# Peptides against a protein of PDB entry 5VVV: the designs that were tried, part 52

Target 1, 276 residues: chain A of PDB entry 5VVV
Amino acid sequence: FLCGVVEGFYGRPWVMEQRKELFRRLQKWELNTYLYAPKDDYKHRMFWREMYSVEEAEQLMTLISAAREYEIEFIYAISPGLDITFSNPKEVSTLKRKLDQVSQFGCRSFALLFDDIDHNMCAADKEVFSSFAHAQVSITNEIYQYLGEPETFLFCPTEYCGTFCYPNVSQSPYLRTVGEKLLPGIEVLWTGPKVVSKEIPVESIEEVSKIIKRAPVIWDNIHANDYDQKRLFLGPYKGRSTELIPRLKGVLTNPNCEFEANYVAIHTLATWYKSN
Target 2, 276 residues: chain A of PDB entry 5VVV as posed
Amino acid sequence: FLCGVVEGFYGRPWVMEQRKELFRRLQKWELNTYLYAPKDDYKHRMFWREMYSVEEAEQLMTLISAAREYEIEFIYAISPGLDITFSNPKEVSTLKRKLDQVSQFGCRSFALLFDNIDHNMCAADKEVFSSFAHAQVSITNEIYQYLGEPETFLFCPTEYCGTFCYPNVSQSPYLRTVGEKLLPGIEVLWTGPKVVSKEIPVESIEEVSKIIKRAPVIWDNIHANDYDQKRLFLGPYKGRSTELIPRLKGVLTNPNCEFEANYVAIHTLATWYKSN

## One batch from the design tools (peptide; aimed at target 1 Y160)

Design b2_p23_2_s4 (made by RFdiffusion4, then SolubleMPNN; from b2_p23_2, 11 letters changed)
Fold by OpenDDE base, seed 2:
Structure b2_p23_2_s4 (fold): chain B 276 residues (1-276), chain A 23 residues (1-23)
Amino acid sequence: as target 1 above (276 residues)
Amino acid sequence: DLEELKKKYEESKEKYKEAALKD
């Protein structure tokens, strides 16, 4: 069971010292996972093709080593979906080289994220792939196999919550293709009924699990404030029954952008997890 | 094009924010 934090918000990423403090807190609270997915890291999303500099490499190596010191699984995410051409072998090779670099930093767990992108393929991809889901699954399976089938590999769908599913969760052709064609060793991220789910009912997890043919990892936006930084979510982790735990592969909270605001959010997630 | 990429990024971010605020 993956339980911890995703740094998955828009806005200024956390500094290295905040991330190290996070790992110390996660260990202390018996949480085990950190997903690196800061949307405003240019080399994560906008400039995903760009290799890390020597200085950035030293910082990431130090961060990954710190996660290991605190027994926290460091998952490196990349979000190529803004401008990747899935059918272009050069794009696939560029993605491979980027993940090879991160593997050299001592990273062993990875994620491919296709959140917050348009459902439209370019003309070249339409000639090769039957749908956008087929294109995403093809590259995800190829990268997973290229990396030697790592123990933890995550996929974030473009339809990552109930409100983004067309026509709905149980009838989505996109999620059906993901469930049928994504290799079984790849985990699927899910956010619940909505982008910010006040509640995640057990029945909603049973519904999505059926179509994706696996238990999801929750990317939980309950404490996310990047959509309105005038708000701070200081309340406890709530609206999730402990009956979800045996039906999930994990829960990763995407909390407030303000690192100092997240003590209650993360601590109460840990209390929730240990109450099962 | 860098301007087109920046536009796609901002459009995707605003689409996320609009969805998050409807919930």
Scores: peptide ipSAE 0.690, ipTM 0.960, DockQ to the pose 0.933
OpenDDE base, seeds 1, 3, 4, 5: peptide ipSAE 0.676, 0.667, 0.671, 0.669; ipTM 0.957, 0.954, 0.956, 0.956; seeds 1, 3, 4 fail the geometry check

Design b2_p23_3 (made by RFdiffusion4)
Pose (drawn by RFdiffusion4):
Structure b2_p23_3 (pose): chain A 276 residues (1-276), chain P 23 residues (1-23)
Amino acid sequence: as target 2 above (276 residues)
Amino acid sequence: SVMEKHQEAKEAYQKQALEDHEE
């Protein structure tokens, strides 16, 4: 069961030294996972096709090392959603070459994120693929195979919370396609009824497990502050029923950008991780 | 461009997140 932090916000990402202290903290409080997905670390999203330079690679390896030294599982995320051409094979290949490079840093766990992308395709893609959801699942699956079908592997859908489902959660062509076609070994990230969920009703998640055909992984935006400059969140982890642990694969908290402000955010996530 | 698309996606996210929190 996956529990911990996703560094998944817009803005100045954390530095290696902050992530080491993060791993030591996750262990002192018995959490198991860290998802690397900062939106503005350019090679994660903006320039996803680009390989890490020599010194960048030294940094990532030293990072994946301290993750094992503290036994925190490290999941690497990549976001091709902005401009990838799903049908073109050279494009699919560059993604593998990039995911290969990181596999050789010590990385076993991977994620493909597709949040916040223009919902339609290029002229070339609309031929080979029936729908937008078809294209993402095809590449997510093809990639899931190539890496030797890894232990933990996450998929973040374009429709990733209740508000964002067209027309509703239950009869959505995008969501219908994912639950049926996406492989049973691939996890699905979900964010609650809203992007920043005040509460997560047990009925809403049971409802979601309907169409996804899985217990989804929560990308929790409760303490995220990247959307309002004046705002910081030092409150407890709240509005999440303890009765949820049995029904979910995991909860990764996407916290405040200011690293040291995240003490309460992670500790309260940790106490609640007990109690179920 | 990719930079413009990225900025637009960021702005859309931030608007939606703020609206959700205010509610």

Design b2_p23_3_s1 (made by RFdiffusion4, then SolubleMPNN; from b2_p23_3, 11 letters changed)
Fold by OpenDDE base, seed 1:
Structure b2_p23_3_s1 (fold): chain B 276 residues (1-276), chain A 23 residues (1-23)
Amino acid sequence: as target 1 above (276 residues)
Amino acid sequence: SIEEKYKESKEYYEKVAREDVAE
């Protein structure tokens, strides 16, 4: 069971010292996972093709080493979906080289994210792939196999919540393709019925699990505030029955942008997890 | 541009998220 934090918000990323402090807190609270997915890291999303500099590499190596020291699984995410051409073998090779670099930093767990992107494929991809889901699954499976099938590999679908599913969760051709064709060792991220789910009913998890043919990992936006910088979400982790725990592969909270605001959010997630 | 695509995607997410928390 993956339980911890995803740094997955829009806005100023946390500094390396904050991330190290996070690992210490995660260990202390008996949580086990950190997903590196800061949307404003240029080399994560907008400029995903660019290799890390020598200085950035040293920082990431130090960060990954710190996660290991605190027994936290460090998952490196990349979001190529804004402008990748899935059918172009040069794009696939570029993605492989980027993940090879991160593997050299000591990273062993990875994620490919296709959240918050246009559903329209380019003309070249339409000639090769029958749908957007087929294109995403193809590259994800290829990367997963290329990396030697790491123990933890995550996929974030473009339809990552109930309200983004067309026509709905149970009938989505996109999620059906993901469920049928995504390799079984790859985990699927999900935010619940909504992008920001006040509640995640057990029945909603059973519904999505059926179509994707696996238990999801919750990317939980309950404490996310990147969409409203005038608000801080300081309340406890709530609206999730402990009956979800045996039906999930994990829960990763995407909390407030302000690192110092997240004590209650993360601590109460830990209490929830240990109450099973 | 890539910056425009990033901005449009971000603004759409922010809109949906604000709607979700208002319900």
Scores: peptide ipSAE 0.753, ipTM 0.969, DockQ to the pose 0.958
OpenDDE base, seeds 2, 3, 4, 5: peptide ipSAE 0.747, 0.742, 0.748, 0.744; ipTM 0.969, 0.967, 0.968, 0.968

Design b2_p23_3_s2 (made by RFdiffusion4, then SolubleMPNN; from b2_p23_3, 14 letters changed)
Fold by OpenDDE base, seed 1:
Structure b2_p23_3_s2 (fold): chain B 276 residues (1-276), chain A 23 residues (1-23)
Amino acid sequence: as target 1 above (276 residues)
Amino acid sequence: SIEKKYEESKKKYFEIAKKDVEE
């Protein structure tokens, strides 16, 4: 069971010292996972093709080593979906080289994220792939196999919540393709019925699990405030029955942008997890 | 541009997330 934090918000990423402090807190609270997915890291999303500099490499190596020291699984995410051409072998090779570099930093767990992108494929991709889901699954499976089928590999679908599913969760051709064709060792991220789900009913998890043919990992936006930085979400982790725990592969909270505001959010997630 | 695509996707996410919290 993956339980911890995803740094997955829009806005200024946390500094390395904040991330190290996070690992210390996660260990103390008996959580086990950190997903590196900061939207405003240029080499994560907008400029995903760019290799890390020597200085950036040293920082990431130090960060990954710190996660290991605190027994936190460090998952490196990349979001190529804004401008990748799935059918172009050069693009796939570029993605492989980027993840090879991160592997050399000591990273062993990875994620491919296709959240917050347009559903439209380019003309070249439409000639090769039957649908957007087929294109995403193809590259994800290839990368997963290329990396030697790591123990933890995550996929974030473009339809990552109930409200994004067309026509609905149980009948989504996109999610059906993901469920049928995504390799079984790859985990699927999900935010619940909504992008920001006030509640995640057990029935909603059973519904999505059926179509994706696996228990999801919750990317939980309950404490996310990137969309409204005038608000701080300081309340407890709530609206999630502990009955979800045996029906999930994990929960990663995407909390407030302000690192210092997340004590209650993360601590109460830990209490929830340990209450099972 | 890639920057424009990023900003458009971010804006769309913000609009949806704000609506979700208000419901």
Scores: peptide ipSAE 0.761, ipTM 0.972, DockQ to the pose 0.953
OpenDDE base, seeds 2, 3, 4, 5: peptide ipSAE 0.757, 0.754, 0.761, 0.757; ipTM 0.972, 0.971, 0.972, 0.971

Design b2_p23_3_s3 (made by RFdiffusion4, then SolubleMPNN; from b2_p23_3, 12 letters changed)
Fold by OpenDDE base, seed 4:
Structure b2_p23_3_s3 (fold): chain B 276 residues (1-276), chain A 23 residues (1-23)
Amino acid sequence: as target 1 above (276 residues)
Amino acid sequence: SIEEKYEKSKEEYKEKALKDVEE
């Protein structure tokens, strides 16, 4: 069971010292996972093709080493979906080289994220792939296999919540393709019924699990505030029955952008997880 | 540009997330 934090918000990423402090807190609270997915890391999303500089590499190596020191699984995410051409072998090779670099930093767990992108493929991709889901699954499977089938590999679908599913969760052709064609060792990220789910009913998890043919990892936006700078979510982790725990592969909270605001959010997630 | 795509995507996310929180 993956339990911890995803740094997955829009806005200023946490500094390395904050991330190290996070790892200390995660260990202390018996949480086990950190997903590196800061959207404002230019080499994560906008400029995903670009290799890390020597200085950036040193920072990431140090961060990954710190995660290991605190027995936190460091998952490196990349979000190529804004402008990748899935059918272009050069794009695939570029993605491979980027993940090879991160592997050299000592990273062993990875995620491919296709959240917050247009559903439209370019003309070249439409000639090769039957759908957007087919294109995403193809590259995800190829990368997963290329990396030697790492123990933890995550996929974030473009339809990552109930409200994004067309026509609905149980009938989504996109999620059906993901469920049928995504290799079984790849985990699927999900935010619940909504982008920001006040509640995640057990029935909603059973529904999505059926179509994706696996238990999801919750990317939990309950404490996310990147959409409104006037809001801080200081309340406890709530609206998730502990009955979800045996039905999930994990929960990663995407909390407030303000690192210091997240003590209650993360601590109460840990309490929730231990109540099982 | 890629920056314009990023900003558009970000604003579309924010709009959706705001709607979810206001419900």
Scores: peptide ipSAE 0.760, ipTM 0.972, DockQ to the pose 0.952
OpenDDE base, seeds 1, 2, 3, 5: peptide ipSAE 0.759, 0.756, 0.755, 0.755; ipTM 0.971, 0.971, 0.971, 0.971

Design b2_p23_3_s4 (made by RFdiffusion4, then SolubleMPNN; from b2_p23_3, 14 letters changed)
Fold by OpenDDE base, seed 1:
Structure b2_p23_3_s4 (fold): chain B 276 residues (1-276), chain A 23 residues (1-23)
Amino acid sequence: as target 1 above (276 residues)
Amino acid sequence: SIEEKFRESEEKYKEIARKEVEE
């Protein structure tokens, strides 16, 4: 069971010292996972093709080593979806080289994210792939296999919540393709019925699990505030029955952008997890 | 540009999330 934090918000990413402090807190609270997915990190999303500099490499190596020291699984995410051409072998090769570099930093767990992108393929991709889901699954499976089928590999669908599913969760051709074609060792991220789910009913998890043919990992936006930085979400982790735990592969909270505001959010997630 | 695409996707997400939290 993956339980911890995803740094997955828009806005200023956390600094390395904050991330190290996070690892200390995660260990102390008996959580086990950190997903590196800061949207405003240029080499994560906008400029995903760019290799890390020597200085950036040293920082990431140090961060990954710190995660290991605190027994936190470090998952490196990349979000190529804004401008990748799925059918272009050069793009696939570029993605492979980028992840090879991160592997050299000591990273062993990875994620491909296709959140917050247009549901359209370019003309070249339309000639090769039957649907957007087929394109995403193809590259994800290829990367997963290329990396030697790592123990933890995550996929974030473009339809990552109930409200994004067309026509709905149970009938989504996109999610059906993901469920049928995504290799079984790849985990699927899900935010619940909504982007920011006030509640995640057990029945909603059963519904999505059926179509994706696996238990999801919750990317939980309950404490996310990147969409409204005039608000701080300081309340406890709630609206998730502990009955969800045996029906999930994990929960990763995407909390407030302000690092110091997240004590209650993360601590109460830990309490929730331990209550099972 | 890639920056424009990023900004547009961000604003779309933020609009949806804000509406959901207000419901």
Scores: peptide ipSAE 0.763, ipTM 0.971, DockQ to the pose 0.926
OpenDDE base, seeds 2, 3, 4, 5: peptide ipSAE 0.756, 0.753, 0.762, 0.759; ipTM 0.971, 0.970, 0.971, 0.970

Design b2_p23_4 (made by RFdiffusion4)
Pose (drawn by RFdiffusion4):
Structure b2_p23_4 (pose): chain A 276 residues (1-276), chain P 23 residues (1-23)
Amino acid sequence: as target 2 above (276 residues)
Amino acid sequence: SVYESRKHYYFMTEEEYHEHFES
């Protein structure tokens, strides 16, 4: 069961030294996972096709090392959603070559994120693929095979919370396609009824497990502050029923950008991780 | 601004999202 932090916000990402202290904290409080997905670390999203330079690679390896040294599972995320051409094979290959490079840093766990992308396709893609959801699942599956079908592997759908489902959660062509076609070994990230959920009703998640055909992984935006300059969140982890742990694969908290402000955010997530 | 755009996106209503999606 996956529990911990996703560094998944817009803005100045954390540096290696902050992530080491993060791993030591996750262990002192018995959490198991860190998802690397900062939106503005350019090679994660903006320039996803680009390989890490030599010194960048030294940094990632040293990072994946301290993750094992503290036994925190490290999941690497990549976001091709902005401009990838799903049908073109050179494009599919560059994604593998990039995911290969990071596999050789010590990485076993991977994620493909597709949040916040223009919902339609290029002229070339609309031929080979029936729908937008078809294209993502095809590449997510193909990639899931190539890496030797890894232990933990996440998929973040374009429709990733209740508000964002067209027309509703239950009868959505995009969501319908995912639960049926996406492989049973691939996890699905979900964010609650809203992007920043005030509460997560047990009925809403049971409802979601209907169409996804899985217990989804929560990308929790409760303490995220990247959207309002004046705002910071030092409150407890709240509005999440303890009765949820049995029904979910995990909860990764997407916290404040200011690293040291995240003490309460992670500790309260940790205490609640107990009690179920 | 960047922060107003991000806030608008995060607290977007269902009606606003559907209108944007259909557009």

Design b2_p23_4_s1 (made by RFdiffusion4, then SolubleMPNN; from b2_p23_4, 15 letters changed)
Fold by OpenDDE base, seed 4:
Structure b2_p23_4_s1 (fold): chain B 276 residues (1-276), chain A 23 residues (1-23)
Amino acid sequence: as target 1 above (276 residues)
Amino acid sequence: SRYEKLEKFYYMSKEEFHKAYLE
C-alpha cells in the first residue's frame, strides 16, 4: 500500500530542504511514499525533454538519497502529454533518455502523467493509434518495459476522475482501453468522483477498479489549494472510509502549496491509514 | 488569472469538459 504525499500542485514547488523535512515526517508517521510531480517544475512538464543540468542533477541525487535514508519510496513523475508526439520514435527515445538520467540519480520508481491535457491527438498520432488512450498506453507500456518493469510504476490517466470520464466511469472507452491494454504491473492514479473529491465513496472505487482492472492509487486533492491562492485547507483528512484501504493500491495526498500548512493534512492521513 | 482558470477547470461540468477537450 502506497501512502504518503504527491507534490502535484501548480505553483511554486517545494524547495529541497522542505522535501527532506517531508521525508522525515513521512517516516515518523509511518508513511512510505513521495511522488515528485510539481506542475511548475519546468523539466517535469513544460520542458520535459530537457535533461537536468549538473546542478539540478546534484540536487535530485541528494534528494533521492535522502528519501532512501528515511525509507521513503521516491517516485519520479514526468508529464510529457502537453506536446509529445506519441508516434514519433525520437520523442519516445527522448523520454527514455530523460528517465535514464533520473535512474542514474538512484531513482527506481517512476510515473507517467497525462493529467490536465487535451484529448486530441495530432495528425501523425491519429494515423498510428486508434485513440488517445491507445497512444498513452503504448508509450507507457514501452517505457515501463524499457526501465525493466520497476516495482512501482504509475500512470495518471487523462480521465483521472469521474467528472472527466465520458460518458461516465463505467462506460468510458478511454478507461476501458487503459484497463485492457495497460500492463498489469502499472498502477493507475485516480482522484475520485471529482478533481477535488469531498468524499470518495467505496462504490465509486469499485466502479473505477472494474473498468481499469486494478485497484487505483488515489491522488487525493482534498487539501489541494493551487486553485485558490486565498485559501488554506487546514482540516483533517476526512470523507474517506477506512473501508477504502483494502480496495486501493495506495493514497497520495496532494496538499496545500504552502509546505508549512500541511502538518494536519499529512498527519491525519497517517492516522487514517493506520486505523484499519 | 492562471488560478481562476484552474478553479474553472477543476469545477467544470462533464458537459463543459466534453465541449472543451473532447470536441
Scores: peptide ipSAE 0.548, ipTM 0.933, DockQ to the pose 0.743
OpenDDE base, seeds 1, 2, 3, 5: peptide ipSAE 0.386, 0.091, 0.412, 0.190; ipTM 0.889, 0.715, 0.889, 0.817

Design b2_p23_4_s2 (made by RFdiffusion4, then SolubleMPNN; from b2_p23_4, 13 letters changed)
Fold by OpenDDE base, seed 1:
Structure b2_p23_4_s2 (fold): chain B 276 residues (1-276), chain A 23 residues (1-23)
Amino acid sequence: as target 1 above (276 residues)
Amino acid sequence: SRYEELEKYYYMSREEYLKELEK
């Protein structure tokens, strides 16, 4: 069961010292996972093709080593979906090269994210793939296999919540393709009925689990505030029955952009996790 | 280019993205 924090918000990313402090706190609270997915980190998303510089490599190696020191699983995410051409072998090769570099930093867990992108494929991809889901699954499976089928590999669908599913969760051709074609060892991220789900009913998890043919990992935006910079969400982790735990592969909270605002959010997640 | 068309989403907040999807 993956339980911890995803740094997945828009806005200024946390600095390395904050991330190291996070690992210390996660260990203290007996959480086990950190997903690196800061939207405004250029080489994570907008410039995903660019290799890390020597200086950036040193920072990431140090960060990954720190995670290991605190027994936190470090998952490196990349979001190539803004401008990748799925059908272009050079693009696939570039993605492989980028992840090879990160592997050399000591990272063993990875994620491919296709959240917050346009649902339309480019003309070249339309000639090759039957649907957007087929394109995404194809590259994800290939990368997963290329990396030697790591123990932890995550996929974030473009339809990552109930409200984004067309026509709905249970009838989504996109999610059906993901469920049927995504290799079984790859986990699927899900935010619940909404992007920011006030509540995540057990029935909603059963519904999505059926179509994706696996228990999801919750990317939980309950404490996310990147969509409203005037607000801080300082309340406890709530609206999630502990009955969800046996029906999930994990929960990763995407909390407030302001690092120090997240004590209650993360601590109460830990309490929730340990209560079942 | 497709990149230029989607560049606006890089700095878009989740709220802004939701509004864009409603168009």
Scores: peptide ipSAE 0.053, ipTM 0.454, DockQ to the pose 0.094
OpenDDE base, seeds 2, 3, 4, 5: peptide ipSAE 0.024, 0.024, 0.008, 0.020; ipTM 0.581, 0.556, 0.481, 0.465; seeds 2, 3 fail the geometry check

Design b2_p23_4_s3 (made by RFdiffusion4, then SolubleMPNN; from b2_p23_4, 12 letters changed)
Fold by OpenDDE base, seed 1:
Structure b2_p23_4_s3 (fold): chain B 276 residues (1-276), chain A 23 residues (1-23)
Amino acid sequence: as target 1 above (276 residues)
Amino acid sequence: SRYEELKRYYFISKEEYHKELLA
């Protein structure tokens, strides 16, 4: 069971010292996972093709080593979906080289994210793939196999919540393709009925699990505040029955952008997890 | 603003999203 934090918000990323302090707190609270997915880290999303510099490499190696020291699984995410051409072998090779570099930093767990992108394929991809889901699954499976089928590999669908499913969760051709064609060792991220789900009913998890043919990992936006910088979410982790725990592969909270605001959010997630 | 656009996107209704998707 993956339980911890995803740094997945828009806005100023956390600094390396904040991330190291997070690992110490996660260990202390008996949580086990950190997902690196900061939207405004340029080499994560907008400039995903760019290799890390020597200085950036040293920082990431130090960060990954710190996660290992505190027994926290470090998952490196990349979001190529803004401008990747899935049918272009050069794009696939560029993605492989980027993940090879991160593997050399000591990273062993990875994620491919296709959240918050246009639902339309380019003309070149339409000639090769029958749907957007087929294109995404093809590259995800290829990368997963290329990396030697790592123990933890995550996929974030473009339809990552109930509101983004067309026509709905149970009838989505996109999610059906993901469920049928995504290799079984790859985990699927899900935010619940909404992007920011006030509640995540058990029945809603049973519904999505059926179509994707696996238990999801919750990307939980309950404490996310990147959409409203005038508001801090300081309340406890709530609106999730403990009956969800045996029906999930994990829960990763995407909390407030302000690192110092997240004590209650993360601590109460830990209490919730240990209550099962 | 960027934040207003994010807020609109995160809290879009199912009906409005389908309208945008099918447009």
Scores: peptide ipSAE 0.701, ipTM 0.961, DockQ to the pose 0.808
OpenDDE base, seeds 2, 3, 4, 5: peptide ipSAE 0.699, 0.682, 0.695, 0.683; ipTM 0.959, 0.956, 0.959, 0.956

Design b2_p23_4_s4 (made by RFdiffusion4, then SolubleMPNN; from b2_p23_4, 14 letters changed)
Fold by OpenDDE base, seed 1:
Structure b2_p23_4_s4 (fold): chain B 276 residues (1-276), chain A 23 residues (1-23)
Amino acid sequence: as target 1 above (276 residues)
Amino acid sequence: SRYEELERYYYISKEEYHKEYLK
């Protein structure tokens, strides 16, 4: 069971010292996972093709080593979906080289994210793939196998919540393709009925689990505040029955952008997790 | 916004938080 934090918000990313302090807190609270996915880290998303510099490599190596020291699984995410051409072998090779570099930093867990992108393929990809889901699954499976089928590999679908599913969760051709064609060792990220879910009912998890043919990992935006420039969400982790725990592969909270605001959010997630 | 605004059980303004807790 993956339980911890995803740094998955828009806005200023956390600094390395904040991330190290996070690992210490996660260990203390008996949480086990950190997903690196800051939207405004340019080499994560907008410029995903760009290799890390020597200085950036040293920082990431130090960060990954710190995660290991605190027994926190470090998952490196990349979001190539803004402008990748799935059918272009050079693009696939570029993605492989980027993940090879991160593997050399000591990283062993990875994620491919296709959230917050246009649902339409380019003309070249339409000639090769039957649908957008087929294109995403194809590259995800290829990368997963190329990396030697790591123990932890995550996929974030473009339809990552109930409200984004067309026509709905149980009838989505996109999610059906993901469920049928994505290799079984790859985990699927899900935010619940909404992008920011007030509640995540057990029945909603049973519904999505059926179509994706696996228990999801919750990317939980309950404490996310990147969409509200004026607010900090300081309340407890709430609106999630402990009955969800045996029906999930994990929960990763995407909390407030302000690192110092997240003590209650993360601590109460840990209490929730340990209560089952 | 891409995120639906959610009514939380407890929130504080960023301005108030910085003033009271991060000065």
Scores: peptide ipSAE 0.274, ipTM 0.804, DockQ to the pose 0.096
OpenDDE base, seeds 2, 3, 4, 5: peptide ipSAE 0.205, 0.148, 0.160, 0.154; ipTM 0.774, 0.734, 0.749, 0.738

